# Peptides against a protein of PDB entry 3QIS, part 137

Target 1, 334 residues: chain A of PDB entry 3QIS
Amino acid sequence: PSLELSRREFVFENVKFRQLQKEKFQISNNGQVPCHFSFIPKLNDSQYCKPWLRAEPFEGYLEPNETVDISLDVYVSKDSVTILNSGEDKIEDILVLHLDRGKDYFLTISGNYLPSCFGTSLEALCRMKRPIREVPVTKLIDLEEDSFLEKEKSLLQMVPLDEGASERPLQVPKEIWLLVDHLFKYACHQEDLFQTPGMQEELQQIIDCLDTSIPETIPGSNHSVAEALLIFLEALPEPVICYELYQRCLDSAYDPRICRQVISQLPRCHRNVFRYLMAFLRELLKFSEYNSVNANMIATLFTSLLLRPPPNLMARQTPSDRQRAIQFLLGFLL

## One batch from the design tools (peptide; made by RFdiffusion4, then SolubleMPNN)

Design b2_p16_7_s4 (from b2_p16_7, 7 letters changed)
Fold by OpenDDE base, seed 3:
Structure b2_p16_7_s4 (fold): chain B 334 residues (1-334), chain A 16 residues (1-16)
Amino acid sequence: as target 1 above (334 residues)
Amino acid sequence: DPYLKRMMEEMRKEIY
């Protein structure tokens, strides 16, 4: 069996978080026999491609003289955004198109990724006074490394942040501040806030706006701005409540005094973001007559974002753990 | 919330 490929080199320029890009090519069976094709893992790889890439179809049959279009889809989700922001991963891959009882065909994937404030740590963002697209990639790496070291020092109750030599970090990320400032000014009376989805085009505009500028106003509907806040919190590599405190939050869920003590142990930026968000959400709840937002809805929604189970548990959160997590947040909303 | 208001005002001066 043999295939003819219309193209073998693919370039994905200016790849962005949550923006789908597609490149297409054709494969043709120029042989005399039916053939089965599939994308296969390289040696030592578990998958045929990186998590931000897919082929559609990834396998199939071709009759003699049949042609099929294959789409190569590049999509950076929350699962790939952090490693692409840091430059740990890149928009580069090699696909192996295997022909059953035939030869392998290699496809080269290349391109560039544009960093996002989405999927960047709270610590790094607190040190980032300018939009992320204005920050050199080398400096982003340094900011992430320094931020990790400061998080660890803060958790260990080690030496106070030497306020002396480095620029004082922001109290909260400017991106969270911008989103919350907008929602506080314009969305307190918005019916079905956090319940109505935003528009995908507006979400992309909001992401691009936060990555490239410090706007006076965020573009889009209140629903899109609200969803952008949810997406931001979901995309955080470390949740607002650090994984190290997850179990202690669950264990303290029915003791408001212990809950406050647990939150006091968060890294400064995480603690500030948590307090800021809780204060904002309590203000929204005062307008429940207008916005139809209640404490149970907010607690249920934000619990999954702010208080995630650690990856090492590999187990789905039990219904009991979920209820304790919700109860923990309710103690800060009421 | 006095804390929310203060945070918003302080951050505004740091960002703009």
Scores: peptide ipSAE 0.669, ipTM 0.976, DockQ to the pose 0.903
Fold by OpenDDE base, seed 1:
Structure b2_p16_7_s4 (fold): chain B 334 residues (1-334), chain A 16 residues (1-16)
Amino acid sequence: as target 1 above (334 residues)
Amino acid sequence: DPYLKRMMEEMRKEIY
């Protein structure tokens, strides 16, 4: 069996969070026998490609002189955004197109990723007074390392040493502040807020706006700005309520005093974001007659974003655990 | 909320 490939090198320039890019190529059976093709893992890999890459179709049969179009899709989700922001991963891969009883054909994937405030830690973002696209990549790495150390110091209740002439961190990320400031000004009377989805084009404009500028106004509908806030919270590498406190939140869910004590143990930036969001959401609830927002809906929606189970517990989450998590947030909304 | 208002005003001065 033999294949002819129309292209073997693919470049994905300016890859962004949640922006799908597609490149296509053709494979042709130039042999005299039917062929089965598949993308196969490299040695020691579990998958044929990195999580941000997909081939479609990834396998198939070709009759003699048959041609199939293959799409290579690059999409950075919440699952890949953090490792791409840090530079731990890059837009580079090698695909192995295997022909059964035939040869391997290598495809080279390359490109560049543009960092996003989405998928960046709250600690790092509190240190970024400028848009993330203005921050040198080398400084992003340093800010992430420093963010980890600051999280640990804050959890240990270590008194900050006299931080030298470094600019004081923001109380909350500017990006989440911009989203909430917009929603507070313009969306309190928006019918079906957080219930109607945003427009994908507007979401991309909002993400690009927050990554590249400090706008006076966020572009797009109130629904798109509301969904952008949800996407931001979902994409956080560490949720607003740190994984270390997850079980304690569930255990305290019916004791409002203990709930407040648990939140007081969050890192400063996480605690500030939590308090800021809860204050905002309580203001939205005052306009329930106009925006159709109620405490149960908000608690249910934001629980999955703010109070995520640690990766080791995701497979073990019970309906009871989910109800406790909702009850925990309800105690801050009512 | 007086905390929300304060946060909005303080952050505005630090960002712009």
Scores: peptide ipSAE 0.661, ipTM 0.975, DockQ to the pose 0.875
Fold by OpenDDE base, seed 5:
Structure b2_p16_7_s4 (fold): chain B 334 residues (1-334), chain A 16 residues (1-16)
Amino acid sequence: as target 1 above (334 residues)
Amino acid sequence: DPYLKRMMEEMRKEIY
């Protein structure tokens, strides 16, 4: 069996978080026999492609002189955004198109990624006084390394943050402050806030706005700004409540005094973001007659974002654990 | 909330 491919090199320029890009090519059976094609893993890989790439179809049959269109889809989700922001991964891959009892055909994928404040750590963002797109990639790596070391020192109770030599970190990320300040000013009376979805075009405009500027006003509807806050919290590499405190939050869920002690042990930036969000959500609940928002809805929605199980425990989360996590958050909303 | 108001006012001076 043999194939003819219309293209073998693909370039994806200016790849962004949550922005789908598509490239298409044709494969034709120029042989005299039917053939089965499939994308196969390279040696030592578990998957035929990186998590941000997909082929559609990834397998199929071709009769003699038959042609099929294949789509290569590039999409950076919450699962790939952090490793692309750090430069640990890149928009580069090699796909192997295999023919059963035939040849391998290699496809080259290349391009560039544009960093986002979405999927960046709270510690790194507290050190960024400028939009992330103004920060050199070399400085992003240094800020992530310094943020990791500062978190470890804080957990070990060793050294007070040397307040002396570097620019004082922000109390909270400017991006989360901008989202919450907008919602507090304009959305407290918004009917069905956090229940109505935003518009995908407005969400992309909000992400691009936060990555490139410090706006006076966030573009889009109150629903799109509210959903952008949820997406931001979901995309964090570590949740607002650090993974190390997850079990202690569940164990304390019915003791409000112990819950406050657990939160006091969070790293400074995480603790500030948690207190800021809880203060905002308590103000939002005062307008429940206008916005149809209640404490149980908010606790259920934000628990999955703020108090995620550690990766090693995700498969073992019980309905009891979920109810304890909701009860923990309710103790800060009421 | 006095804490929310303070945080919003302090951060505004730090970012603009």
Scores: peptide ipSAE 0.666, ipTM 0.976, DockQ to the pose 0.902
Fold by OpenDDE base, seed 4:
Structure b2_p16_7_s4 (fold): chain B 334 residues (1-334), chain A 16 residues (1-16)
Amino acid sequence: as target 1 above (334 residues)
Amino acid sequence: DPYLKRMMEEMRKEIY
């Protein structure tokens, strides 16, 4: 069996967080026998492609003289954004299109990624006084390394790190501040806030706005700005409540005094973000008659974002763990 | 919330 491919080289320029790009090509069975094709892993890989890439279809049968269109979809999710922001991964891959009882066909994927404040650590963002797209990639790497070291020091030493001769970090990321400032000013009376989805086009505009500028006003509807805050919190490599404190939060969920002590042990930036968000959410709850926002809805929504199980705990939260996590957050909303 | 207002005002001066 043999295939003809219309294209073997694909370039994805200016790949952005949550922006789907598609490239298409055709494969044709120029043989006299039916053939089965599949994308296969390379010898050392578990998957046929990197997490931000997908082929559709990834397998199939072709009759003689049949042609099929294959879509190569590039999509940077929350699961790929952090490693692309740091430059640990890149928009480069090689796909192996295998033909059963035939030969392999190699496809080259290349391109460039544009860094996002989404998927960047709270520690790094607190050091970024300018939009992330203005920061050199080399400096992004240094900021992530420094941010990790400062997080670890802040967890181990309850002592305020002596703010050495480096520029004083922001109390919270400017991106979180911008989102919350907008919602506080314009969305407190918004009906169905955090219940109505945003528009995808507006979400992309908000992401691009936060990555490239410090706006006076965030573009889009209040629903899109609210969803952008949720996406931001979901995309954090380390959740607002650090993984190291996850179990202690669950264990303390019914003791409000212990809950406050656990939160006091968060790194400075995480603790500030948590307090800031809780203060904002308590303010929204005062307008419940207008915005239909209640404590149970907010606790249920934000718990999954703020208090995530550690990745090494492959165990999905039990219903009991989820209830404890919600109860933990309720103690800060009421 | 006095903390929220303070944070909003302090951060505004640091960002703009």
Scores: peptide ipSAE 0.665, ipTM 0.976, DockQ to the pose 0.910

Design b2_p16_8_s1 (from b2_p16_8, 7 letters changed)
Fold by OpenDDE base, seed 4:
Structure b2_p16_8_s1 (fold): chain B 334 residues (1-334), chain A 16 residues (1-16)
Amino acid sequence: as target 1 above (334 residues)
Amino acid sequence: SADEEKLQEFFDSLTS
């Protein structure tokens, strides 16, 4: 069996968070026998491609002289955004198109990724006074490393951040401030806020806006701005409530005093963001007659974002754990 | 409200 491929080299320029890119190519059975093709893992890989890449179809059967279109889809989700932002991973891969009882055909994937404030740590973002796209990639790496070290120092109650570092970190990321300030100013009376989905085009504009500028106003509908806040919180490598405190939040869920003590132990940036979001959400709840937002809805929605289980516990989260997590957050909304 | 004042405190901290 043999195949002809219309293309073997693919370049994905300016790959962005949540922006789907597609490149297509054709494979043709130029042989005299039917053939089965599949994308196969390389020797040391569990998957045929990196998490941000897929082939569609990834396998198939071709009769003699049959041709099929294959789509190579590049999509950076929350699961890949952090490693791409840090430069730990890159828009580079090699796909192996295997022909049963035939040859392997190699496809080269290349391109560039544009860093996003989405999927960047709260600690790193608190150090970024400028949009992330203005920050050199080398400096992003340094900021992530520094952010980890400072988070650990903050958790250890070690020496307050040396007041002499020329640039005091922001109390909250500017991106969080921009989103929340917009929602506070313009969305408190928005009917069905956080219940109506945003527009995908507007979400992309909001992401690009936050990555490239410090706007006076966030573009798009209040629904899109609200969803962008949810996406931002979901994409955080470390959730607003650090994984380390997850179990303690569940254990304290019915004791409002202990809940507040647990929150006080968060790193400064995380604690500030949590308190800021809770203040915003309590203010939003005062307008429930206008926005149809209630504490149970908000607690249910934001709990999955703010108080997510550690990756090792995700598969083990019980309905009781979810209810405790919701109850924990309710104690800050009521 | 106490929450409005707290929101304003956060805003002021970013604009200073």
Scores: peptide ipSAE 0.035, ipTM 0.741, DockQ to the pose 0.137
Fold by OpenDDE base, seed 2:
Structure b2_p16_8_s1 (fold): chain B 334 residues (1-334), chain A 16 residues (1-16)
Amino acid sequence: as target 1 above (334 residues)
Amino acid sequence: SADEEKLQEFFDSLTS
């Protein structure tokens, strides 16, 4: 069996968070026998491609002289954004198109990723006074490493924050401030806020805006800005309530004093973001007559974003754990 | 910067 491929090299320029890109090619059975093709894992890989890539179709049959179009789809989700932002991963892969009882055909995937404030740590973002796209990639790596070290130092209470560092971190990421300030100013009276989905085009504009600028006004509807805040919180590599405190939040859920003590133990940036979001959400609840937002809805929505189970416990989360997590958050909204 | 001051002022206004 043999295949002819119309193309073997693919370049995905300017790949962005949540922006789908597609490249297509044709495969043709130029042999005399039917062929089964499939994309197969390389040696030591579990998957035929990286998480941000897929082939469609990824397998199939071709009769002699039959041709099929294959789409290579690049999509950076919340699951791939952090490793691409850090430069730990890149828009580079090799696909192996296997022909049953035939040859392997190699496809080269290349390109560039444009960093996003989405999927970047709160610690790193607090050190970024400029939009992430203005920050050199080398400096992004340094900021993430420094952020990890400061998180550890803060948790260990070992080193006083070196007050002598000429550049004090922001109290909260500018991106969170921009989103929350916009919602506070313009969305408090918005009917069905956090209940109506945003527009995908507007969400992309908001993401691009936050990655490239410090706008006076965020583009898009209040619903899109609200959803962008949810996406931002969901994409955080470490949730606003650090994984280390997850169980303590559940255990304290019915004691408001212990809940406040648990929050006080968060790293400074996480604690500030938590308090800032709770202040905003309490303010939003004052307008419940206009925005149809209630404490139970907000607590249910934001709990899944702010108080995520550690990855090792995610599959074991009980309905009771979820209710405790909601109750924990309710103690800050009421 | 003027933006950092504005950010801090707003943060302080919501968290005070």
Scores: peptide ipSAE 0.030, ipTM 0.710, DockQ to the pose 0.877
Fold by OpenDDE base, seed 5:
Structure b2_p16_8_s1 (fold): chain B 334 residues (1-334), chain A 16 residues (1-16)
Amino acid sequence: as target 1 above (334 residues)
Amino acid sequence: SADEEKLQEFFDSLTS
């Protein structure tokens, strides 16, 4: 069996968070026998491609002189955004198209990724006074490493935060402030806020706006700005309530005094973001007659974003654990 | 910067 491929090299320029790119090619059976094709893992890989890449179809059957179109889809989700922002991973892969009882065909995937404030740590963002696209990639790596080291030092209570006046971190990320300030000013009376989905085009404009500028006004509807805040919180590499405090939040869920003590143990930036979001959400609840927002809806929605189980416990989360997590957050909304 | 001051003022206004 043999195949002819119309293309073997693919370049994905300016790959962005949540923006789908597609490249297509044709495979043709130029042999005299039917053939089965499949994309197969490389020698040490569990999957035929990286998490941000997909082939469609990934397998199939071709009669003699038959041709099929294959789509290569590049999509950076919340699961890949952090490692691409840090440069730990890149838009590079090799696909192996296997022909049963035939030859392997290699496809080269390349491109460039544009960093996003989405999927970047709260600690790193508090150090970024400019839009992420203005920050050199080398400096992004340094800011993430320094942010991790400062978080660990803060948790250990060992070193006072270096109070050097000119390089003080922001109290909250500018991106969170921009989103929350907009919602506070313009969305408190918005009917069905956090219940109506945003527009995908507006969400992409909001992401691009936050990555490239410090706008006076965020573009799009209040629903799109509200959903952008949810996407931002979901894409955080570590949730606003750090994974190390997850179990203590569940254990304290019915004691409001212990809940406040647990929050006081968060790293400064995480604690500030938590308090800032709770203040905003309590204010939003005062307008429930206009926006149809209630404490149970907000607690259910934001608990999944703010108080995520550690990856090793995610498969073990019980309905009781979810109820305790919601109860923990309700103690800050009421 | 003027933006950092606005960030701090707004944070303080919501958390006070």
Scores: peptide ipSAE 0.030, ipTM 0.714, DockQ to the pose 0.890
Fold by OpenDDE base, seed 1:
Structure b2_p16_8_s1 (fold): chain B 334 residues (1-334), chain A 16 residues (1-16)
Amino acid sequence: as target 1 above (334 residues)
Amino acid sequence: SADEEKLQEFFDSLTS
């Protein structure tokens, strides 16, 4: 069997969080026999491609002289954004198009990723006084490393933040402040806030805006700004309530005193973000007659974002655990 | 910066 490929090199320029890019190519059976093609894993890989890449179709049959279009789709989800932001992963891959009883065809994927404040740690963002796109990649790496070290120190209760030597971190990320300030000013009376989806185009504009600027006003509808906040919280590499405190939150869910003690043990930035969000959400609940928002809805929505099970426990979360997690958050909304 | 002051003021207003 033999295939002809219209293209073998693919470049994905300026890949961004949640922005789908597509490149297409054709494969043709220029042989005289039917053939089966498939994308196959490389040696030691479990998947034929990186998580941000997809081939469609990834396998198929071709009759003699048949041609099929294959789409290479690049999409950076919440599952890939953090590793791309840190430079741990890159927009580079090699796909192996295998022909049954034939040869392998190699496809080269390349490109560049544009960092996002989405999927960046709260600790790093608190150290970023400027939009992430203004921060040199080398400094992003240093900020993530420093953020990890400062988080570990804060958990160990070892060092009072020595106010002296480094620029004072923000109390909350500017991106969270921008989103929440906008919602507080403009969305408290928005009917069905957090219940109506935003527009995908507006979400992309909001993300790009937060990545590239410190706007006076966030573009898009209140629904899009609200959804952008949800996406931001979902994309955090570590949730606002750190994974290490997850079980303690569940165990304390019916004791408001213990719940507050657990929150007090969060790293400073996480604790501040949590308190800030709870203050905002309590304010939003005062406008329930206008926005149709209630505590149970908000608790149910935000619990999945703020109080995520650790990755090792995610598959084991019980309905009881979910209810406890909701109850934990309700104790801060009521 | 003026933005940092606004950030702090807003944070303080919600967390007070």
Scores: peptide ipSAE 0.031, ipTM 0.719, DockQ to the pose 0.890

